Peptides against a protein of PDB entry 5KEZ. Designs and how they scored, part 193

Target 1, 320 residues: chain A of PDB entry 5KEZ
Amino acid sequence: NVAIYNPFRPWWERYQPVSYKLCTRSGNEDEFRNMVTRCNNVGVRIYVDAVINHMCGNAVSAGTSSTCGSYFNPGSRDFPAVPYSGWDFNDGKCKTGSGDIENYNDATQVRDCRLTGLLDLALEKDYVRSKIAEYMNHLIDIGVAGFRLDASKHMWPGDIKAILDKLHNLNSNWFPAGSKPFIYQEVIDLGGEPIKSSDYFGNGRVTEFKYGAKLGTVIRKWNGEKMSYLKNWGEGWGFVPSDRALVFVDNHDNQRGHGAGGASILTFWDARLYKMAVGFMLAHPYGFTRVMSSYRWPRQFQNGNDVNDWVGPPNNNGVI

## One batch from the design tools (peptide; made by RFdiffusion4, then SolubleMPNN)

Design b2_p22_5_s2 (from b2_p22_5, 7 letters changed)
Fold by OpenDDE base, seed 2:
Structure b2_p22_5_s2 (fold): chain B 320 residues (1-320), chain A 22 residues (1-22)
Amino acid sequence: as target 1 above (320 residues)
Amino acid sequence: MVNATYDPSLEGIEWLEDGFSY
């Protein structure tokens, strides 16, 4: 991914790939392989946050400022470490003046235009699908159990399916022969927009952002909400089917006030209420549960916004 | 045998069906 130094190595640089090399400030490929093996040997499975919708931001300076030193040029859409070129992006397909998503009520824009300037990959192309599949297959062969697909809302479900159809079976050293990877897709669907979580059920589980948002309002006792209303928690609250849901109280985005859920989201900053929410989630059978492990950072609010929301995990001069 | 999606919740349980297919 790109290496950003202003601000100093923010968390979000990780979501701006310039190659599919397993080489980051967390370690190299050998170290990653070692970690996966060690985890698998004690029954801990690894799921990779796969960023496959896009490459880095269009405004990032060209050069070799990346975690593995690979050259890239966003301006010319040149990513030779893959390789990708201008033919592999949706610049010509997006019809907005800016090239960015301008209207989330237009499903075509949401999927074909750039998410906040991030160069949007042409996932309709078999070449692009194959390059992504090669990346994911390499991880599968190493021994990962599956994937979180980042920004799935911004990809056509059929394109995702086409990539998934190219994937290897899981490594038989740790998984039953013939097993397919576990897939959960990040889709923000709080209602009101044309793209629905149900569009993605065919590819695997989806994130249910209504879960943390609604649970937060209940535990905070907002708008007269009561714990007794949780009697029909799950599908009864309009959530996706349990067998398609990945549920969580918070994630890295909405922990910083971004993404979905707003101020209702409970985080470790509200320790007492957060423990209640997590405890309830783990006790209740609805959905596949995910527990957040995060860190504190020096928050500094200006006009209601934390100007330090970029701060990444504790590090030693950029090394995690 | 039809290939099934790995289901972490069913790991180690032989008498249950493994996950779902795409």
Scores: peptide ipSAE 0.264, ipTM 0.631, DockQ to the pose 0.045
Fold by OpenDDE base, seed 5:
Formats: sequence, C-alpha cells, structure tokens
Structure b2_p22_5_s2 (fold): chain B 320 residues (1-320), chain A 22 residues (1-22)
Amino acid sequence: as target 1 above (320 residues)
Amino acid sequence: MVNATYDPSLEGIEWLEDGFSY
C-alpha cells in the first residue's frame, strides 16, 4: 500500500493499495506464511481484510513511496505491479463532476464513483476480477480461512460473486477437502439508503452495524431503552438473519467516531459499559461474533472531533 | 464430500456429508 508520512503512517494508509504483494508494515510474505501456518496448527484461523474495491487515492503523488517499493502513478492510473492501467478503472463510468461519490442515495454513484478519492476499480472487467481472484487465491493457498471484503457496499454484488466464483477451495492441510472460503462483507446499512445488506446475502455474511449502534443505546440507557427490551434481540430488532450476520460492538472506524453508529458506539474508552456489551454479545446466540482488539492513542478533541483519529497501532518508526 | 462454505462456528463439530453453503 501507499506509505504516507504526513501524517506519519496513519492506519488508513493500509486501505490504499498499489499492488497485491504481501508486503506491508506488518511484514513480508514469508513472515505472513509463517504466521498463518503457526496459527492454523493451533486451531486459530486467519481471515484477510481484502481491499478489492479500489486502489490508492487519486491525489497521491506518483513514485515508489509504498510499503513494498512498487511504483505507481495515480494520475495515469498506472499500477504496474498488478498490472492495472487506465482501462481498469471506472473513470469513464462515473458521471459526477468530482469523480467521487457525491450522493449516497444514488446507488450507481456509490458503486461506480470514487470513495473519497480512492481510484475505483472496474470490477465488471474479467481482467480485473481475475487479478483480484489471483490475489485472493494466493492467500487461500497459503492457508487463510476466508476474507472480510472491504467496502463491499461500493461493489456490485454480481461483480463480487464473479470474483468469488474464481476462488480455490481452502487448503486441505487444515480444512476439509472441498471447503470454500468464509466470506463476510462490510456493508453499512442503517437504513435510509438504496443499497441494502440483503443485496449481498448471496455472497456470504454481512456486517450488521445496527447491532453495535442499538446495543450501545440500550446499555447507555439512552432514550428510555432498557435491558429488558433485549428479549427479542436480533431479528426482532430488525437486524439481518442470524445466519447472515457478523456482529460486533465496535470496529476501527466507529471507534474513531466514523462509519456507522455515532456516539452510541461503545469502545474500550468506556471500559465498564464496553465489557457489558461484549459480554452480552458473546452470551447471546445472534450472529457470528467479532471481538475488537485495539490500542490506545493520544486522542485530542477539537470542536468535537479527534484530530488524532489517524493514529495507527504502536510501531517502531512506522514498522509494526 | 460435497463442497461447502467453511463455517468457523462449526469447527470441532461433526461435519455433515451433505455439506452447506452461505
């Protein structure tokens, strides 16, 4: 991915890929392979956060400032390490003046335009689908159990399916022969927008962002909410079917006040309430649970916003 | 064995021969 030095190596640089090389601040491919093997051998499975909707930001300077030193040129849409060219992006398909998503009530913009400047891949193209599948298959062959698909809301479900149909079975060294990868898709659906979580049920599980938002409200005792109201927690609260839901109290985005849920989201900063929420989540049968493992950073609020929300995990001069 | 989507919640439980998918 792009290496950003101002601010100094923010967490979000990881979501700006310039290649599909397994070479990041977390380590190289050999180190990753070693980790996956060791984890699998003790029954810990690995799920990769796969960034396949886009490449890096359109405004990033061309050059070799990337975690694996690969050259890239956002201006010309040149990513030779893949390779991608100008033919592999949705520039001509997006009809907004800025080239970015301007209206989330327009599903075509949400899927065909750039997410906050991130160069949007033409996932309709078999070439692009194949390059992504090759990346994911390499990971599958290493021994990962599945994937979180980043920014799934911004991809057409049919394009995702086309990629998934190209995937190998899981590595038989650790998984039953013929097993398909576990897929969960990041889709923010709190209502009010045309894109729905149900659009993606055919591809795998989806993130249920209503879970953390509503649970936070209840545990905080906001709006007269009571714990006793959780008697029909899950589908009874309008959540997606349990067998489609991946549930969580918080994630990296809404932990920083971004994404979905707003101020209701409980985090480790609210230690007691957070423990209650996580305990409840783990005790309740609804959905597949994900527990957050995060870190503290020096929060500095200005006008209600944390100016240090970019801060990444503890590192040694940028290396994790 | 029928191809099935891996379900981590079922790991350690007897797998069904008819498989499953998401």
Scores: peptide ipSAE 0.294, ipTM 0.650, DockQ to the pose 0.043
Fold by OpenDDE base, seed 3:
Structure b2_p22_5_s2 (fold): chain B 320 residues (1-320), chain A 22 residues (1-22)
Amino acid sequence: as target 1 above (320 residues)
Amino acid sequence: MVNATYDPSLEGIEWLEDGFSY
């Protein structure tokens, strides 16, 4: 991914890929392979956050400022480490004035235009699908158990399926022979927009963002909500089917007030209430649960916004 | 042999009960 120095190595640089090389702030490919092996050997499985909707931001400076030293040029859509070129992006397909998503009520914009300037990959192309599949298959062969698909809302479900259809079986050293990777898709669906979580059920589980948002409201006792109202928690609250749901109290985005859920989202900053919410989530059978492991950072609020929401985990000069 | 999506809750079972496919 891009190595960003202003601000200094933010967490979100990880979501701006310039190659599919496995050298990052966390280590190189050999170190990753070693970690996966050690984890698998003790029954801990690894699921990779796969950023496959896009490459880096269109405004990032060209050069070799990347975690693996690969050259890239966002301006010309040149990512030779893949390789991608201008033919592999949706620039000509997006019809907005800015080239970015401007209207989330337009499903076509949401999927064909740039998410906050991030260069949008043409996932309809078999070439692009194959490059992504090669990346994911390399990880599968290393021994990962599956994937979180980042920004799935911004990809056509059929394109995702086409990629998934190219994936290898899981490594039989640790998984039952013939096993397919576990897939969960980040889809923000709080209602009111045309893209629905159900559009993605055919590809795997989906994130249920209503879970954390609603649970936060209840635990905070907002709007007269009571714990007793949780008697029909899950599908009874309008959530997706349990067998399609990945649930969580917070994630890296809404922990910082971004993404979905707003102020209702409980985080470690509200320690007592957060523990209550996480405890409830783990005790309740609805959905596949994910627990957040995060860190404190020096928050500085200006006009209601934390200007340090970019701060990544504790690191040694950018290396984790 | 039947291909199925890996389910962590079924770890250690020879045949996965989950028949989900892409």
Scores: peptide ipSAE 0.239, ipTM 0.617, DockQ to the pose 0.046
Fold by OpenDDE base, seed 1:
Structure b2_p22_5_s2 (fold): chain B 320 residues (1-320), chain A 22 residues (1-22)
Amino acid sequence: as target 1 above (320 residues)
Amino acid sequence: MVNATYDPSLEGIEWLEDGFSY
């Protein structure tokens, strides 16, 4: 991914890829392979947060300022480490003045325009699908068990399906023959927009952002809500079907004080309430559960906003 | 700058008021 130095190596730089090389501040490919092997050998499976909707921001300077030193040029859409070129992006499809998503009520913009300046890949192209599949298959062959598909609401479900159809079965060294990768798709659907979580059910599970948001309000006793109301928790509350839901109390985005779920989201900063929420989630049968493991940072609130919400995970292992 | 998947349309939302059933 791109190396961002202002602010200094923020967490979100990881979501700006310039190649599919396994060479980041989290480690190199050998280290990753070693970790996957060790985990699999003790029954711990690995899924990868796969960023396949886009490459880096269009405004990032060209050069080799990336975690693996790969050259890239956002201006010319040149990512030779893949390789991608100007033919592999949706610049010609997006009809907005800025080239960015301007109206989230326009599903075409949401899927064909740049998400906050991030160069939007032309997932309709078989070439692009194949490059992504090659990346994911490399991970599958290493021994990962599945994927979180980042920014899924910004991809056409059919394009996702086309990529998934190219995937290998899981590595038979650790998984039963014929096993398919576990797929869950990050779709921020809180209602009110044309793109729905149900659009993606055919590809795998979907993140249920209503879960953490509503659980937070209940545990916080907002709006007169009571724990007893959780008797029909899950589908009874209007959530997606249990077998399509991936549920969580918080994630890396909404734990930073705004966005999907807002102030209702419980985090490790709210230790007691958070433990209650996580405990409830793990005890209740609804959905596939995900527990967040995060880190503390020096929060500084200015006008209600944490100006340090960019701070990335601790890294002092020499990987830059 | 925030996460690439951040939806700015969701800024300012305190909590959800859609058609939940108790």
Scores: peptide ipSAE 0.021, ipTM 0.482, DockQ to the pose 0.025

Design b2_p22_5_s3 (from b2_p22_5, 10 letters changed)
Fold by OpenDDE base, seed 2:
Structure b2_p22_5_s3 (fold): chain B 320 residues (1-320), chain A 22 residues (1-22)
Amino acid sequence: as target 1 above (320 residues)
Amino acid sequence: MVNATYDPSLEGIWWLDDGFLE
């Protein structure tokens, strides 16, 4: 991915890929392989956050400022380490003046235009699908158990399906023969937009962002909410079917007030309420549960916003 | 209904407020 130095190595640089090399400030491919093997050997499975919707931001300077030193040029859409060129992006397909998503009520824009300047890959092309599949298959062959698909709302479900159809079975050294990767898709659907979580049910599970948002409201006792109202928690509250849901109290985005849920989201900053929410989530049978492991950073609020929301995990001068 | 695979009371980490159960 790109190496960002202003601010200094933010968490979000990881979501700006310039290659599919397993080479970051967290380690190289050999170290990753070693970790996966060690985890699998004790029954701990690894799921990779796969960023396949886009490459880096269009405004990032060209050069070799990347975690593995690969050259890239956002301006010319040149990513030779893959390789991608200008033919592999949706620049000509997006019809907005800026090239970015301007109207989230236009599903075509949401999927064909750039997410906040991130160069949008043309996933309709078999070449692009194959390059992504090769990346994911390499991980599968190493021994990962599945994937979180980042920014799935911004990809056509059919394109995702086409990629998934190219994937290998899981590594038989640790998984039963014929096992398929576990897929869950990040789709932010709180209602009010044309793209729905149900559009993606065919590809795997979907993140249910209503879960953390609504649970936070209840636990905070906002608007007279009571715990007794959770009697029909899950589908009774309008959530996706349990077998399609990945549920969580918070994630890295909404811990910082971004993504979905707003101020209702409970985090470790509100330790008591957070423990209540997580305990409830783990006790309740609805959905597949995910527990957040995060870190503390020096928050500094200005006009209601944390100006240090970019701060990444604890590191030694940029090295994790 | 409670998930039979996990009981937060056994972990001693998850503290609940009894008054919150109203």
Scores: peptide ipSAE 0.011, ipTM 0.472, DockQ to the pose 0.052
Fold by OpenDDE base, seed 3:
Structure b2_p22_5_s3 (fold): chain B 320 residues (1-320), chain A 22 residues (1-22)
Amino acid sequence: as target 1 above (320 residues)
Amino acid sequence: MVNATYDPSLEGIWWLDDGFLE
């Protein structure tokens, strides 16, 4: 991914890929392989956050400022480490003046335009699908158990399906022969927009962002909410079917007030309430649960916004 | 995750007690 130095190595640089090489601030491919092996050997499975909707931001400077040293040029859409070129992006499909998503009530913009400047891959192309599949299959062969598909809302479900259809079975050293990778898709659907979580059920599980948002409201006792109202928690609250849901109290985005959920989201900053929410989530059978492991950073609020929300995990001069 | 053997009546439904928040 792009190595960003202003601000200094923010967490979100990981979501701006320039190659599919397994070189990051967390280690190289050999170290990753070693970790996956060690984890699998003790029954701990690894799921990779796969960023396949886009490459890096269109405004990032060209050069070799990347975690693996690969050259890239966002301006010319040149990512030779893949390789991708201008033919592999949706620039010509997006009809907005800025090239970015401008209206989330327009599903075509949401999928064909750039998410906050991130160069949008043309996932309709078999070439692009194959490059992504090769990346994911490499990880599968290493021994990962599945994937979180980042920014799935911004990809056409059919394109995702086409990629998934190219995936290998899981590594038989640790998984039963014929096992398929576990897939969950990040889709922010709080209602009111054209794109629905149900559009993605055919590909795997989806994130249920209503879960953390509503649970936060209840635990915080906002608007007269009571714990007793959780009697029909899950589908009874209008959530997606349990077998399609991945649930969580918070994630890296909404910890910082981004994404979905707003101020209702409980985080480790509200330690007592957060523990209650996580405890409830783990006790209740609805959905596939995910527990967040995060870190503290020096928050500085200006006009209601944390100007340090970019701060990444504890590191040694950029190395994690 | 859904577990066919899970029965909240057997394990308790502590979260339905509003006093838990106190």
Scores: peptide ipSAE 0.008, ipTM 0.446, DockQ to the pose 0.040
Fold by OpenDDE base, seed 5:
Structure b2_p22_5_s3 (fold): chain B 320 residues (1-320), chain A 22 residues (1-22)
Amino acid sequence: as target 1 above (320 residues)
Amino acid sequence: MVNATYDPSLEGIWWLDDGFLE
């Protein structure tokens, strides 16, 4: 991914890929392979956060300022380490003036335009699908158990399916023969927009962002909500079917007030309430649960916004 | 309370989850 130095190595640089090489601040491919092997050997499975909707931001300077030193040129859509060129992006499909998503009530913009400047891959193209599948298959062959598909809301479900159809079975050294990768898709659906979580059920599980938002409201005792109202928690609260739901109290985005849930989201900053929420989540049978492991950073609120929401994990001058 | 769509018999069997046997 790109190496961003202003601000200094933010967490979100990881979501701006310039190649599919397994060399980032987290380590190189050999180290990753070693970790996956060790984890699998003790029954801990690895699920990769796969960024396949886009490459880096269109405004990033061309050069070799990347975690693996690969050259890239956002201006010309040149990513030779893949390789991608101008033919592999949706620039010609997006009809907005800025080239970015401007209206989330327009599903075509949401899928074909740039997410906050991130160069949008033309996932309709078999070439692009194949390059992504090769990346994911390499991970599968290493021994990962599945994937979180980042920004799934911004990809056409059919394109995702086309990629998934190209995937190998899981590594039989650790998984039953014929096993397929576990897929869960990040889709923010709190209602009110045309893109629905149900659009993606055919590809795997989806994130249920209503879960953390509503649970936070209840535990915070907002709007007269009571714990006793949780007797029909799950589908009774309008959530997706349990067998399609990936549930969580918070994630890296809404922990910072981004994405979905707003102020209702419980985090480690509210330790007691957070423990209650996590405890409830783990005790209740609804959905597949995900527990957050995060870090503290020096929050600085200005006009209700944390100006330090970019801060990444603890590091020594950029080295994790 | 058990969810109507939840199958308790599958709770501890991770390899029966989405994608593993489907």
Scores: peptide ipSAE 0.016, ipTM 0.412, DockQ to the pose 0.071
Fold by OpenDDE base, seed 4:
Structure b2_p22_5_s3 (fold): chain B 320 residues (1-320), chain A 22 residues (1-22)
Amino acid sequence: as target 1 above (320 residues)
Amino acid sequence: MVNATYDPSLEGIWWLDDGFLE
């Protein structure tokens, strides 16, 4: 991914890929292999946050400022380490004036235009699908158990399916022969937009962002909500089917005070309430549960916003 | 990733102000 130095190595640089090489702030491919092996050997499975919707931001300067040193040129859509070129992006397909998503009520824009300037890959192309599949298969062969598909709302479900259809079975050294990778898709569906979580059920589980939002409201006792109302928690609250749901109290985005769920989202900053919410989540059978493991940073609020929400995990001069 | 519609009080995406595209 791109290496950002202003601010100094923010967490979100990871979501701006320039290659599919496995060298990041966290280590190189050998170290990753070692970690996966060690984890698998003790029954801990690894699921990779796969950023496959896009490459880096269109405004990032060309050069070799990346975690693996790969050259890239956003201006010319040149990512030779893959390789991708201008033919592999949706620039001509997006019809907005800015090239970015301007209206989230337009599903076509949401999927064909740039997510906040991030160069949008043409996932309709078999070439692009194959390059992504190659990347994911490499990870599968290393021994990962599955994937979180980042920004799935911004990809056509059929394109995702086409990629998934190219994936290998899991590594038989650790998984039963014929095992398929576990797939869960980040789809933010709080209602009010045309793209629905149900559009993606065919590909795997989806994130249920209503879970954390509603649970936060209840635990905070907002709007007259009561714990007793959780009696029909799950589908009874309008959530997706349990077997399609990945549930969580918070994620890295809404942990920083904004995004899906808004102010109702509970985080480790609200320790007591957060423990209650996480405890409830783990005790309740609805959905596949995900527990957040994060870090503290020096928050600095200005006009209700944390100006340090960019701060990444503890590191040694940028190296995690 | 964040959705621009999540916080109507913000004219832009919060992490863009942090140099996301720089």
Scores: peptide ipSAE 0.030, ipTM 0.418, DockQ to the pose 0.029; fails the geometry check

